Peptides against a protein of PDB entry 4Z5W. Designs and how they scored, part 73

Target 1, 305 residues: chain A of PDB entry 4Z5W
Amino acid sequence: IPDVFLELNKLWYFSAQSNLFNGEMPRSLSNSRSISLLSLRNNTLSGQIYLNCSAMTNLTSLDLASNSFSGSIPSNLPNCLRLKTINFAKIKFIAQIPESFKNFQSLTSLSFSNSSIQNISSALEILQHCQNLKTLVLTLNFQKEELPSVPSLQFKNLKVLIIASCQLRGTVPQWLSNSPSLQLLDLSWNQLSGTIPPWLGSLNSLFYLDLSNNTFIGEIPHSLTSLQSLVSKENAVEEPSPDFPFFKKKNTNAGGLQYNQPSSFPPMIDLSYNSLNGSIWPEFGDLRQLHVLNLKNNNLSGNIP

## One batch from the design tools (peptide; aimed at target 1 R41 A65 S111 F246)

Design b2_p27_5_s4 (made by RFdiffusion4, then SolubleMPNN; from b2_p27_5, 10 letters changed)
Fold by OpenDDE base, seed 1:
Structure b2_p27_5_s4 (fold): chain B 305 residues (1-305), chain A 27 residues (1-27)
Amino acid sequence: as target 1 above (305 residues)
Amino acid sequence: SLKSLIKENNLQFSLSSGIESGYLTTE
């Protein structure tokens, strides 16, 4: 990308996604005072990510996903006081989340999907301090780590949590019960074990639950038949709309179905590919808003009610 | 009943096949 952005004093939005841009991010762009939305996703940009947060006072959204950036996660990003949305998916950092992110109060939506992020315990400990964090995507990181169950972890305003395909060990953590506004939970394609906790059914805003491809045992908790968001339409909770798309993928190499916003996801309970036993609760019939119920490849018995 | 929900509300229900499994990403 040519270094010509100094002359663009009124540049509010710059999108150059899905091009063939290479090299480093232009210095004039990383010092832009006017830019609010910056999307450079799906290019071949390289080097260290550097943003002059003292200059970039209007920056609200940053999408650098699917680039060849290297090095550490920029620790100064919390100094970008208006920065709400960050998409760093498919950037190979091989790093931990910076401690400075404890101060990232403007942050509402964060994705590190497939970014070689390490130390999930530290990551969650840091990110819990982001009081405005509504969307967190950590898919394809933390390979074979343990999902922390520390009861003190608290994501009060979390609406979307996706930590899929990490080969994570552990159980569904009790600290998620401290997120009463949770609308979407994807913990699929891990090595999570134990029982599905009954308190998941108390998450009244939860319309999308994916626990598929784990090692869960025991019965399906009856409380899942009383998820209010799936019983009635009246609980139209304000959905988070991050400035980045989502993709549903079968594997890392396949193209995914694109979803531009969480509201585009069908209301779903996916418990497939576990070791769940017992019967299918008849009260699943009360979930009038449910679009997808996937229970395949379990040890369930009895009749379909 | 669950059967009624499948018929009346077009619920996609799977015990063996038909629903694609996948995880969510932003890439």
Scores: peptide ipSAE 0.489, ipTM 0.923, DockQ to the pose 0.859
OpenDDE base, seeds 2, 3, 4, 5: peptide ipSAE 0.479, 0.485, 0.482, 0.480; ipTM 0.923, 0.921, 0.922, 0.922

Design b2_p27_6 (made by RFdiffusion4)
Pose (drawn by RFdiffusion4):
Formats: structure tokens, sequence, C-alpha cells
Structure b2_p27_6 (pose): chain A 291 residues (1-233, 242-249, 256-305), chain P 27 residues (1-27)
């Protein structure tokens, strides 16, 4: 990509995604005062990601995903004070999230999916301090690590939480109850154990719950039949493993408890869930009748 | 196995916005 971005001082939108571009991002792009939306995803771009945050005061959305970049996660990123959305998926950082990210208060959406992020313990202790974070995708990282149960963790305004296919040990941590506005929860494809916490039924905005492909045991908590959003009635898309979904509400309401060791019966009170589109209880130890 | 959600963007239709910006600039 040519280094002409000093000359294009009115450019607020630049999208070069899904091309064959290679090499580093030109430094002038890293200094652009006017750029707001930048999407370079799905190229062969490489090198250490550099962004001058004193210069790029209009940067609001950054998508460098699926590229050949290496090095660390830039620690100066919280200083890009208008930056609201970062799609860093499929960049092989082989690194931890910098501590400075506890100061990233403009951040509302973050994806490190499949990016070789290590130490979920430190990553979550940091990111809980980003007060405006509404969506977090940590899928395909932290391989075989333990999902921290440390009770000090609070993600208050969190709407979407996705950490799948990480083979995570541990249980569904109670501190997730500190995210009362949670809409979409995906903990699937992990090594999670224990029972399914009854407090999940207390999440009034939750409409999508994917606990599939874990080692969960015990009963289906009765509170799931009273889930409020299941009983009664911005750009950074998601892919389901790929089928595209533009926003969290593009996902039909679902309970997927499949591929676990769950026991007991199916509660008749599930009939109370009139807004439920998908119920997947396959590959469990469930018994009793079908209500 | 059941499915999971990711934000790994697959390669899709290439963007031409950069081409239009550079052609306008050259002109």
Amino acid sequence: IPDVFLELNKLWYFSAQSNLFNGEMPRSLSNSRSISLLSLRNNTLSGQIYLNCSAMTNLTSLDLASNSFSGSIPSNLPNCLRLKTINFAKIKFIAQIPESFKNFQSLTSLSFSNSSIQNISSALEILQHCQNLKTLVLTLNFQKEELPSVPSLQFKNLKVLIIASCQLRGTVPQWLSNSPSLQLLDLSWNQLSGTIPPWLGSLNSLFYLDLSNNTFIGEIPHSLTSLQSLVSKPDFPFFKKGLQYNQPSSFPPMIDLSYNSLNGSIWPEFGDLRQLHVLNLKNNNLSGNIP
Amino acid sequence: SSAFITSDPPFSTPSTNWESVFNSWNS
C-alpha cells in the first residue's frame, strides 16, 4: 500500500480488505490525522503493527485481522482516544495482552480470535477495567489454560462474551454474574467441568447460550426455563463454525447444552420459553419423559 | 460436534475502495 496518506488529508474511510497486499502498513497511514474507518483485513500485510496514537485522533475502527503481522500487541493503542472497535483476529501474536489495555476506555468491541493470546488469567484481569467493553471475542487462544474463577473479575456492561475452542479447564465462573446485561455467551468447545450454574437463568437479556462440547455434569438448572429474553420479546461481524452474522441479534435465540454429561430430565417449564428458536440437548445422559 | 462463534474473517470479494481513492488522487 503506497505511502501517500499524508497527501490524502481528508480521507476518513479506507477499506482495502480481501486483496493480496503485502508488506508493512505505510507509516503515513500510521500518522493519518483524518482516518476514521480502516480495514485492511484478509491480506498478507506483515511486520510489527505500528500506530501513532497522538497522530490518529480520528481513528474509530481498526480491522487488521487475518493478516501476516507479527511482534507484540501495540501497547500505545489505548491512547487512540476515539478507537472503539478492534478486530485483531488471526494475527499470530504469540503474546499476552499489554497491561495498558486496562486504560482503554474508548474500547467497546474487541476480538483476539485465533491470535495466539496466552494467559487468560492476566488477559481478563486487565480487560475487566475497560468500562465500555460490550463485546469480547477470545476464541481459539489460551490453549488448555484454566478459566479463572477469581471473584474480583467484573465485566459490567458486557453484552457479548465468546471464548470458544480454547480447551479451557475449570467451571463456569460465578463472576460472570457481574455481567447482568449479557446477551450472548459462548463457552463451547472447552474442557469445562462442574455443574451448570443456576444463576445463568437470572440473566434477563441473555438470548443465546452455547455451552456445547464441554465436560459438564449434573442437572439442567431449572432457572433456564424462566430466562426472561427467552420467555418474552455498528460493524464487526461474526462467523459461526463459516456463516456470517452481522451483529449479535442476527443469532436466533438458542440453548445449546449438547456434547456434555448432563443428567436428569427435561423440565416441562421449558414450554414457557416462547421466544426460543433452537434447543440442542444432543449427546447427554438425560433421562425421563419428554414433556 | 456443535458449532462455535469466531471472528476469523474468511477471504471474500475484494474491496475496490482503495483503487477508487488512488485513481482519484492520480487524476

Design b2_p27_6_s1 (made by RFdiffusion4, then SolubleMPNN; from b2_p27_6, 18 letters changed)
Fold by OpenDDE base, seed 2:
Structure b2_p27_6_s1 (fold): chain B 305 residues (1-305), chain A 27 residues (1-27)
Amino acid sequence: as target 1 above (305 residues)
Amino acid sequence: LPSFITTDPPKGKPSKEFEKILEEFKK
């Protein structure tokens, strides 16, 4: 990308997605005072990620996903006081979340999907301090680590949590009960064990639950038949969606279905590919808003209601 | 097997969006 952005003092939106750009990010772009939304997704950009946050006072959205950047996660990003959304998916950092992210109060949506992030315990301990964090995507990281169950962890404003395909061990953590606004939970494709906790049914805004392809045992908690978001048409307040799309994939290499916002996902309970036993509760029939109930590949018995 | 959610963008084809943006703001 040519270093010609000094004269573009009215540029508030820059999208150069899915091009063949290589080399480093232009310094004039890293110092742009006017830019609000920056997307350089799907290029071959390299070098260190550097943003002059003192100059980039209007930056609200950053998408650098699927580039060849190297080095550390920029620790100065919390100094970009208006920066709300960050997509760093598919950048091979091989790093931990910077400690400075404890101060990232403007942050609302963060994705490190498939970015070789390490130490889930440290990551969650840091990110819980982001008081405005609503969307967190950590899919394809933390390989074979243990999902922390530390009761002190609190994500009070969390609405979307996706930590899929990490081969995580442990149980469904009790600290998630401290996220009463949770709408979408994907913990699929892990090695989570134990029983599915009944308190999940108390998450009144939860319309999408994916616990598929784990090692859960015991009965399906009856409380899931009373999820309020699936019983009644609550007007899902169109909350500000993250500025990056989601993709539902069956494989890391497969093309996925694109979803532009969390509300575009069909209401779903997926408990498939576990070791659950007992009966299917007939009260699942009360979930009038439920589109997908997937209970395949379990040890369930009795009659189908 | 079930699906999971990512934000990993698919490989896209090159676009002319960059050129259009530059033409608009160089005026």
Scores: peptide ipSAE 0.511, ipTM 0.830, DockQ to the pose 0.725
OpenDDE base, seeds 1, 3, 4, 5: peptide ipSAE 0.486, 0.471, 0.460, 0.456; ipTM 0.825, 0.825, 0.815, 0.803; seed 4 fails the geometry check

Design b2_p27_6_s2 (made by RFdiffusion4, then SolubleMPNN; from b2_p27_6, 16 letters changed)
Fold by OpenDDE base, seed 1:
Structure b2_p27_6_s2 (fold): chain B 305 residues (1-305), chain A 27 residues (1-27)
Amino acid sequence: as target 1 above (305 residues)
Amino acid sequence: SGSFITTDPPLGEPSTEWDKILKEFLE
């Protein structure tokens, strides 16, 4: 990318995604005062990510996903006072989330999907201080770590939590009960154990639940038959979606179906590939908004209602 | 086999037309 952005003093939106751009991000771009939306996703850009937050006062959205950037996560990003959305998916950082992110009050949507992020305990302890954080995607990180169950963790405004395919150990963390606005939860493809907690059915906005491919035991909580968002349409709070799309993939290298917003996902309960026992509750029939109920590959018994 | 959600996009069609991109922003 040529270093010509000093002349583009009115540039508000720059999208150069899915190109063959290589090299480092131009310094003039990293110092742009006018830019609000920056997307350089799916290029071959390299080097360290440096943004001059004191200059980039209008920056609201940053999408650098699927580039060859390296080094640490830029610790100065919280100084970009208007920065709401960050997509750092598929950037190989091999790092922890910077402690400075405790002060990232403008942050609403964050993705580190497949970015070699380490120390989930530290990550969650830091990110809980982001009071405006609504979307958090941490898929394909924290390999074989333990999902912390510290009850003091609070994500009050969290709507979308995706921590899939991390091989995480532990249980469904009780601190999620402190997220009453949660709409989408994907904890699939981990090594989570224990029982599915009944309080999960109290999350009245939860329309998408994926706990598939874990080691859960016990009965399906009857409270899941009472998920209000799946009983009636009235509670679908359409909130602003992240400025980055989601992809449903079978593996890291597969093409995925693109979903431009979380609300585009079909209402779903997926508990497949666990060790759940007991009966299928007939009251799942009360979930009139449910599109997908997947209970396959469990130890369920009794009658199919 | 199940699926999971990510935000890492698949590779799209690459473009080399940087000059066209710049022209669109300068107009």
Scores: peptide ipSAE 0.483, ipTM 0.823, DockQ to the pose 0.607
OpenDDE base, seeds 2, 3, 4, 5: peptide ipSAE 0.461, 0.470, 0.428, 0.426; ipTM 0.813, 0.815, 0.818, 0.811

Design b2_p27_6_s3 (made by RFdiffusion4, then SolubleMPNN; from b2_p27_6, 18 letters changed)
Fold by OpenDDE base, seed 2:
Structure b2_p27_6_s3 (fold): chain B 305 residues (1-305), chain A 27 residues (1-27)
Amino acid sequence: as target 1 above (305 residues)
Amino acid sequence: GPSFITTDPPKGEPSTEFDKILKEFEE
């Protein structure tokens, strides 16, 4: 990418995604005062990620996903006072989340999907301080770590939590009950154990629940038949979606179906590929907004209602 | 098997439009 951005003093949006750009990010781009939306996703950019936050005062969205960047996660990003959305998916950091991110009050959407992030306990401890954080994607990290169950963890404004395919151990953490606005939860493809907690049915905005491919036991909590978002079309206030798309994949190497917004996901309860027992509750018939109920590959018995 | 959600973009085709814009700035 040429170093010509100093001359582009009116540049608001720069999208160079899905090209063959290599080398480092241009210094003039890292110092752009005008740019609000920056997407360099799916290139071969390299070197250390550096942004001059004192200069980039208009930066609101950053997408650097699927590049060959190396080094540390830039600890100065919280100094970009208007920066709301960050997509760092598929960048091999081999790092922990910087402690400076506890001060990242502008942050609303963060993805580190498949970025070799380590120490989930530290990551969640830091990110809980981001009071405006609504979307958090940590898929394909923290391999074989334990999902922390620390009751003090609190994500008050969290709407989308995706921590899939991490081989995480532990149970569904009680601290998620402190996120009453949660709309989408994906904890699939882990090694989570125990029972599915009944308090999940109290998350009135939860329309998408994926707990598939874990080691859950016991009965399906009856409270899931009373999820209000699936009973009635309450006006889900379309909160601002992240500026990056989501992909539903069957495996790490598969092409994914693209979803531009969380609201584009069909209302779903997926509890497949567990060790759940007992009956299917007939009251699942009350979930008039439910599109997908997947209970396959369990130990369920009785009649199908 | 079951699916999971990522934000990992698929390897897309190069944007031919942006290459034109960049060439115009190199001239």
Scores: peptide ipSAE 0.468, ipTM 0.800, DockQ to the pose 0.711
OpenDDE base, seeds 1, 3, 4, 5: peptide ipSAE 0.432, 0.446, 0.429, 0.411; ipTM 0.803, 0.800, 0.802, 0.788; seeds 1, 4, 5 fail the geometry check

Design b2_p27_6_s4 (made by RFdiffusion4, then SolubleMPNN; from b2_p27_6, 17 letters changed)
Fold by OpenDDE base, seed 3:
Formats: structure tokens, C-alpha cells, sequence
Structure b2_p27_6_s4 (fold): chain B 305 residues (1-305), chain A 27 residues (1-27)
């Protein structure tokens, strides 16, 4: 990409995604005062990510996903006072989340999916301070770490939490009960164990629950038959979705189905590929908004209602 | 097997948007 953006003093939106751009990000782009939306996703850009946050006062969205960037996560990003959305998926950082992210009050949506992020405990401890954080995607990180269960963790405004395919150990963390606005939870493809906690059924906005491909035991909590978002058509408030799409994949190399918004996911409970026992509750029939109930590959018994 | 959600994009086709911006800048 040529270093010509100094002359583009009215450039508000720059999208050059899915090209063949290589080399470093232009310095003129990193100093743009006008740019609000920057997407360079799916290129071969390299070097360190550097943004002059003192100059980039209008930056609201940053998508650098699927590039060949190296080095540390830019610790100065919290100084970009209007920056709401960050997509750093598929950037091999091999790093921890910077401590400076405790001050990232503008942050609403963050993805580090498949970015070689380490230390999930530190990551969650830092990110809980982001009071406006609504969407957090940490899929394909933290390999074989333990999902922290510290009850003091608080994500009060969290709506979307995706921490899939990390081979995480532990249990469904009780601190999620402190996120009453949670709409979508994906903890699939981990090594989570124990029972599915009954308090999950108290998350009245939860319309998408994926706990598949874990090692859960015990009965399905009856409280899941009372998920209010699945009983009644509450108008899912079309809150501004993240500026980055989601992909539902069977594996890291598979072509994924694209979902532009979390609300585009079908209402689902997926508990498949666990060691759950007991009966299927007939009261799942009360979940009139539920599109997908997947209970396959468990130890369930009794009659199908 | 079940699927999981990610924001890791598949490789897409090249966009022409950058070429348009460059054309406007050279003009």
C-alpha cells in the first residue's frame, strides 16, 4: 500500500480487504485524522501494528484480521478514544493482552480469534475493566489453559462471548451469571467438565448456547426450558452489531458460514458430544423460538417427548 | 461434529476498492 494518505484528508472509510497487499501499513494511514473505519482484513501485511492514536481521533473501527503482522499487541490502542471495534483475528501475536486495555472504555467489540493469545486469566482480568465491552471473541487461543472460575470477574454489559476451540479445562464459570445481558455463549470444542449449571437458565436474553464437544456430565438443567428469550419473541433490540462478521466453522481450515450479526444466528441450544445423562425435558416444547435443539452423542435415556 | 464460531475469515477474492481509491488519487 503506498504512503499517500496524507493527501486524503477527507477519507472516512477505507476498505481494502481480501487483496494481495504486502509490506507494512503506510505511516500516513497510521496518522490519518479523518479515517473512522479502517479494514485491511485478509491481506499479507507485515511488521508491527502501529497506530498514532493522538492523530487518529476519528478512528472507530479497526479490522486487521488475517494478516502477517508480528510483534506485540499495540498497547496504545486505549488512547484511541473513539475506537469501539477491533478485529485482530488470525494475527499471530504470541502474546498476552496488554495491561493498558484496562483503560479501554471506548471498546465495545473485540476479537482475537486465532491470534495465539496466551494467559486467559490475565486476559479476562484485564478485559473486565472495559465497561462498554459487549462482544468478546477469543476462539482458538489459550490452548489447554484453565478457564478461570473466579466469581469476582464481572462483564456486566457482555452480550456475546465466544471462547471456542481452546481445549480449555475447568467448568462453566460462575462469573458469567454476572452478565445478565448475555445473548450468545459459545464455549464449544473445549475440555470443560462438571455439570451444566442451572443458573444458565436465568440468563433471560440468552438465545444461543453452544456447549457442544466438551466433557459435561449429569442431567440437563431443567432451567434451560425456561430461557425467556426462547419462550417469547422479545424483540432482540437491534443493537449495533460488531463491524466484523462471524463464521461458523467445523474446523480451522473449513469454509465457514458467514453471519454478519449475532442476531443472524438461529436460536439454538447445542449440548451435543458430551456425557450428559437423564431425560429430555418435555418442557423444551415451551421454547417456541428455539430453532435448533442438539442433544446428540450423550448418554441421555428415557422417552423423547 | 458440531461447529464453533470464529471471526477468522476465509480467504476471499481481491477487492477492487483500493484500485478505485488509487485511480482517484492519480487523477
Amino acid sequence: as target 1 above (305 residues)
Amino acid sequence: MSSFITTDPPKGEPSTEFDKILAEFKA
Scores: peptide ipSAE 0.445, ipTM 0.796, DockQ to the pose 0.887
OpenDDE base, seeds 1, 2, 4, 5: peptide ipSAE 0.444, 0.424, 0.413, 0.425; ipTM 0.808, 0.797, 0.788, 0.801; seeds 2, 4, 5 fail the geometry check

Design b2_p27_7 (made by RFdiffusion4)
Pose (drawn by RFdiffusion4):
Parts: C-alpha cells; structure tokens; sequence
Structure b2_p27_7 (pose): chain A 291 residues (1-233, 242-249, 256-305), chain P 27 residues (1-27)
C-alpha cells in the first residue's frame, strides 16, 4: 500500500480488505489525521503493527484481522481516543493483552479471535475495566487454560461474550452474573465442568446461549424456562463454525446444551419460551418423558 | 394452545436437532 496518505488529508474511509497486499502498513497511514474507518483485513500485511495515536485522532474503527502481522499487541492503542472497534482476529500475536488496555475507555467492541492470546486470567482482569465494552470475542485462544473464577471480575455493560474453542477448564464463573445486560453467550467447545448455574435464567436480555461441547453435568436449571427474552418479545460481523452474521440479533434465539453429560428431564415449562427458535439438547444423558 | 404448540415445536426439534457450532469473527 503506497505511502501517500499525508497527501490524502480528507480521507476518512479506507477499505482495502480481501486483496493480496503485503508488506507493512505505510507510516503515513499510521499518521493519518483524517482516517476514521480503516479496514485492511484479509491481506498478507506484516510486521509490527504501529499506530500513532497522537496523530490518528479520528480513528474510530480498525480492522487488521486475518493478516500476517507479528510482534506484540500495540500498547499505545488506548490513546486513540475515538477508537471504538478493533478486529484483531487471526493475527498471531503469541502474547498477552497489555495492561494499558484497562484504560481503553472508548472501546466498545473487541475481537482477538484465533490470535494466540495467552493468559485469560490476566486478559479478563484487564478488560473488565473498559467501561463501554459491549462485545468481546476471545475465541480460539488460551488453549487448555483455566477460566478464572475470581469473583472480582465485572463486565457491567457487556452484551456479547464469546470465548469458544479454547478447551477451557473450570466452571461457568459466577462473576458473569455481573453482566446483567448480556445478550449472547458462547462458551462452547471448551472443557468446562460442574453444573449449569441457575442464575443464567436471571439474565433478562439473553436470547442466545451456546454451552455445547463441554463436560457439564447435573440438571438443566429450571430458570432457563423463565428466560425473559426467550419468553416475550454498527459494523463488525460474526462467523459461525463460515456463515456470516452481521450483528448479534442476526442470530435466532437459541439454547444449545448439546454434547454434555446433562441429566434429569426436560421441563414442561419450556413451553413458556415462545420466542425460542432453536433448542438443541442432543448428546446428553437426559431421561424421562417429552413434555 | 400456544403452550402445546411450543412443546410440539420443541418435540420436533428433539427429533431433528440443529447442528451445533461456535462463533468467531473471521472465516
């Protein structure tokens, strides 16, 4: 990508995604005062990611995903004070999230999916301090690590939480109850154990719950039949494993408890869930009748 | 009733369950 971005001082939108571009991002792009939306995803771009946050005061959305970059996660990113969305998926950082990210107050959406992020314990202790974070994708990282149960964790405004296919040990942590506005929860494809916590049924905005492919035991909590959003009625897309979904509401309401060791019966009160589109209880130890 | 219809719908889904999967931000 040519180094001409000092000359293009009115450029607020640049999208070069899904091409064959390689090499580093030109430094002038890293210094662009006018750039607001930048999407370079799905190229062969490489090198240490450098962004001058004193210079890029208009930067609001950054998508460098699925590229050949290496090095660390830039620690100066919280200083890009208008940056609201970062898609850093499929960049092999082989690194932890910098502590400075506790100061990233403009951040509302973050994806490190399949990015070789280590230490989920430190990553979540940091990111809980980003007060405006509404969506977090940590899928395909933290391999075989433990999902922290530390009760001090609070993600207050969190709407979307996805940490799948990390083979995570531990249980569904209770601190998730500190995210009362949670819409979409995906903990699937992990090594999670214990029972399914009844407090999940207390999440009034939750419409999509994917607990599939875990080691969960015990009963289906009765509170799931009283889930409010299941009973009664911005750009950074998601892929399901790939089928594209543009926003969290693009996912039909779902309960997927499949591929666990769950026991007991199916509650008749599930009939109270009128808005439920998908109910997947396959590959469990469930017994009794079908209500 | 609406309750009975919901239970018939879930029964049908138990007979033919949807495929499970996980969400990511990249294909």
Amino acid sequence: IPDVFLELNKLWYFSAQSNLFNGEMPRSLSNSRSISLLSLRNNTLSGQIYLNCSAMTNLTSLDLASNSFSGSIPSNLPNCLRLKTINFAKIKFIAQIPESFKNFQSLTSLSFSNSSIQNISSALEILQHCQNLKTLVLTLNFQKEELPSVPSLQFKNLKVLIIASCQLRGTVPQWLSNSPSLQLLDLSWNQLSGTIPPWLGSLNSLFYLDLSNNTFIGEIPHSLTSLQSLVSKPDFPFFKKGLQYNQPSSFPPMIDLSYNSLNGSIWPEFGDLRQLHVLNLKNNNLSGNIP
Amino acid sequence: SAHEEALEKFSNQLSNPADSGFITSAS

Design b2_p27_7_s1 (made by RFdiffusion4, then SolubleMPNN; from b2_p27_7, 15 letters changed; failed a check: too like the target's own chain)
Amino acid sequence: SEREEQLAKIAEMLKNPPESFFLTSVE

Design b2_p27_7_s2 (made by RFdiffusion4, then SolubleMPNN; from b2_p27_7, 13 letters changed; failed a check: too like the target's own chain)
Amino acid sequence: SAREEQLKKIAEQLKNPPESFFLTSVE

Design b2_p27_7_s3 (made by RFdiffusion4, then SolubleMPNN; from b2_p27_7, 16 letters changed)
Fold by OpenDDE base, seed 1:
Structure b2_p27_7_s3 (fold): chain B 305 residues (1-305), chain A 27 residues (1-27)
Amino acid sequence: as target 1 above (305 residues)
Amino acid sequence: SEREAQLAKIAEMLKNPPESFFITTVE
């Protein structure tokens, strides 16, 4: 991209998505005082990500996804005091989350999907300090790590948690019970084990649950038949969507179906491809808002309701 | 009843289960 942004003192929004831009991010852009929304998604930009947060005082949204950036995650991003949304999906960092992100109080939505992020324990320990964090996407990272079950972890304001396709070991972590505002949980395509905990049915805002493609055992918790968001329409809190789209994918190489907002996902319980046993509860019929129930490829027995 | 209609829908979904997907923020 040409370094022509110095004269654009009124540039509030810059979108150059899905172009053929290559090279480094222009220094004039990295120092823009006026820019609020920056999207350079799906380009061939390279080098180290550097943003002058002391200059970029209006920056609220940053989408650099699907670029050829390298090196460390910019540790100075918490100094961008208005920065709410970050999409760093498909940037090959090979790094841990910076400790400085403990101070990232402006952060509301973060995606590192498929960004070679390491050390999930450290990542969650750091990110729990982001008090305004509502959306966290960590899909395709932490390969074969253990999902920490540390009860002290607390994401009070978390609404969307997606940690899919990580080959994570462990159990459904008890610390998720401390996230009463959770609306969407995707832990699919991992190696999670144990039983599905009954307290998941107490998450009154949870309308989308994907635990598919794991190694869960035992019965389906009867408490899932009482998920309040799936019983009644009244609890669909439309919150402001992240400034980045979501994609449903079958695999890493498949095209994705785009969803602009988490609320655009159909209400779903997917427990498919596990080792669950026992009956299918007829009380799933009480879930009037449920659009998708997927229980295939389990050890379930008895009658279909 | 609404419950019977929902049970019928569930029974259909259980007979013809959808594909499983995971969510990401990139194509």
Scores: peptide ipSAE 0.549, ipTM 0.936, DockQ to the pose 0.891
OpenDDE base, seeds 2, 3, 4, 5: peptide ipSAE 0.537, 0.543, 0.542, 0.549; ipTM 0.934, 0.935, 0.934, 0.936

Design b2_p27_7_s4 (made by RFdiffusion4, then SolubleMPNN; from b2_p27_7, 16 letters changed)
Fold by OpenDDE base, seed 1:
Structure b2_p27_7_s4 (fold): chain B 305 residues (1-305), chain A 27 residues (1-27)
Amino acid sequence: as target 1 above (305 residues)
Amino acid sequence: SEREEQLKKIAEQLKNPPESFYLTTVE
């Protein structure tokens, strides 16, 4: 990208997604006072990510996903006082989340999907301090780590939590019960064990639950048949989506289906590929808004209702 | 009833279950 952004005093939005841009991020762009939304997703940009947060006072959204950036996660990003949305997916950091992110009060949506992030305990301990954090995507990180079950962890305003395909060990963490606004939970493709906790059915806004491809045992909690968001239409909270798309991906190199908003996901319970036993509750018929119930490849018995 | 219709839909899905995916923010 040419270093010509110094003269663009009215540059509010810059999108150069899915181009062939290479080299380092232009210094004039990293110092832009006018830019609000910066998207350079799906390029071949390299070097260290540097943003002059003291200059970039209007920056609200940053999408650098699918670039060849290297080095550390920029610890100064919390100084970008208007920065709400960050997509750093497919940037191979090989790093922990910086401690400075405890102060990231403007942050509403964060993705590190497939970014070689390490230490899930530290990551969650840091990110719980982001009081405005609504969307957190940590898919394809933390390989073979344990999902922390520390009851003190608290994500009060969390609406979307995705920590899929991490090979995480442990159980469904009790601290998620402290997230009453949770709408979407994906913990699929891990090594999570134990029983599915009954308190999941108390998450009245939860319309999308994916616990598939784990090692869960015991019965399906009957409380899942009473998920209020799936009983009644009124709970379709149209919330402002993050400025980055979501993708449904198979555990294959195939392209994902793009979804621009979490609200566009069909209401779903996926418990497939576990070791769940007992019967299928006929009260799943009370979930009038449920589009997909996937119970494939479990040890369930009895009659199909 | 709406319940019976929903149970029928569930029973059809249990016979032909959808594929499982995980969510990410990149292709």
Scores: peptide ipSAE 0.534, ipTM 0.934, DockQ to the pose 0.886
OpenDDE base, seeds 2, 3, 4, 5: peptide ipSAE 0.525, 0.529, 0.513, 0.519; ipTM 0.934, 0.933, 0.928, 0.930

Design b2_p27_8 (made by RFdiffusion4)
Pose (drawn by RFdiffusion4):
Structure b2_p27_8 (pose): chain A 291 residues (1-233, 242-249, 256-305), chain P 27 residues (1-27)
Amino acid sequence: IPDVFLELNKLWYFSAQSNLFNGEMPRSLSNSRSISLLSLRNNTLSGQIYLNCSAMTNLTSLDLASNSFSGSIPSNLPNCLRLKTINFAKIKFIAQIPESFKNFQSLTSLSFSNSSIQNISSALEILQHCQNLKTLVLTLNFQKEELPSVPSLQFKNLKVLIIASCQLRGTVPQWLSNSPSLQLLDLSWNQLSGTIPPWLGSLNSLFYLDLSNNTFIGEIPHSLTSLQSLVSKPDFPFFKKGLQYNQPSSFPPMIDLSYNSLNGSIWPEFGDLRQLHVLNLKNNNLSGNIP
Amino acid sequence: SSSSFSSSSSSFSSSVSSFLNQPTNFV
């Protein structure tokens, strides 16, 4: 990508995604005062990611995903004070999230999917301090680590939480109850154990729950039949493992408890869930009748 | 013949677009 971005001082939108571009991002792009939307994803771009946050005061959305970059996660990123969305998926950082991210107050959307992020314990203790974070994707990182149960964790405004295919040990942590506005929860494809917490049925905005492919035991909590959003009625897309979904509401309401060790019966009160599109209880130890 | 050629060109363009566009943000 040419180094001509000092000359293009009115450029607020640049999208070069899904091409064959290689090499580093030109430094002038890293200094662009006018750039707001930048999408370079799905190229062969490489090197240490450098962004001058004193210079890029209009940067609002950054998508460098699926590229050949290496080095660390830039620690100066919280200083890009208008940056609201970062798609850093499929960049092999082999690193932890910097502590400075506790100061990233403009951040509303973050994806480190399949990025070789280590230490989920430190990563979540940091990111809980980003008060406007509404969506977080940590899928395919933290391999075989433990999902922290530390009760001090609070993600208050969190709408979308996805940490799948990390083979995480531990239980569904109770601190997630501190995210009362949670819409979409995906903990699938992990090693999670214990029982399914009844408080999940207390989440009034939750419409999509993927607990599939875990080691969960015990009963289906009765509170799931009273889930409010299941009973009654921005750009950074998601892919399901790939089928594209543009926003969280693109996912039809779902309960997927499949591929666990759950026991007991199916509650008749599930009939109260009139807005439920998908119910997947396959590959469990469930017994009794079908209501 | 013209329709066969146009179908092959559309198939090739679809394959190139799939190759270049890789999914991210997995659920």

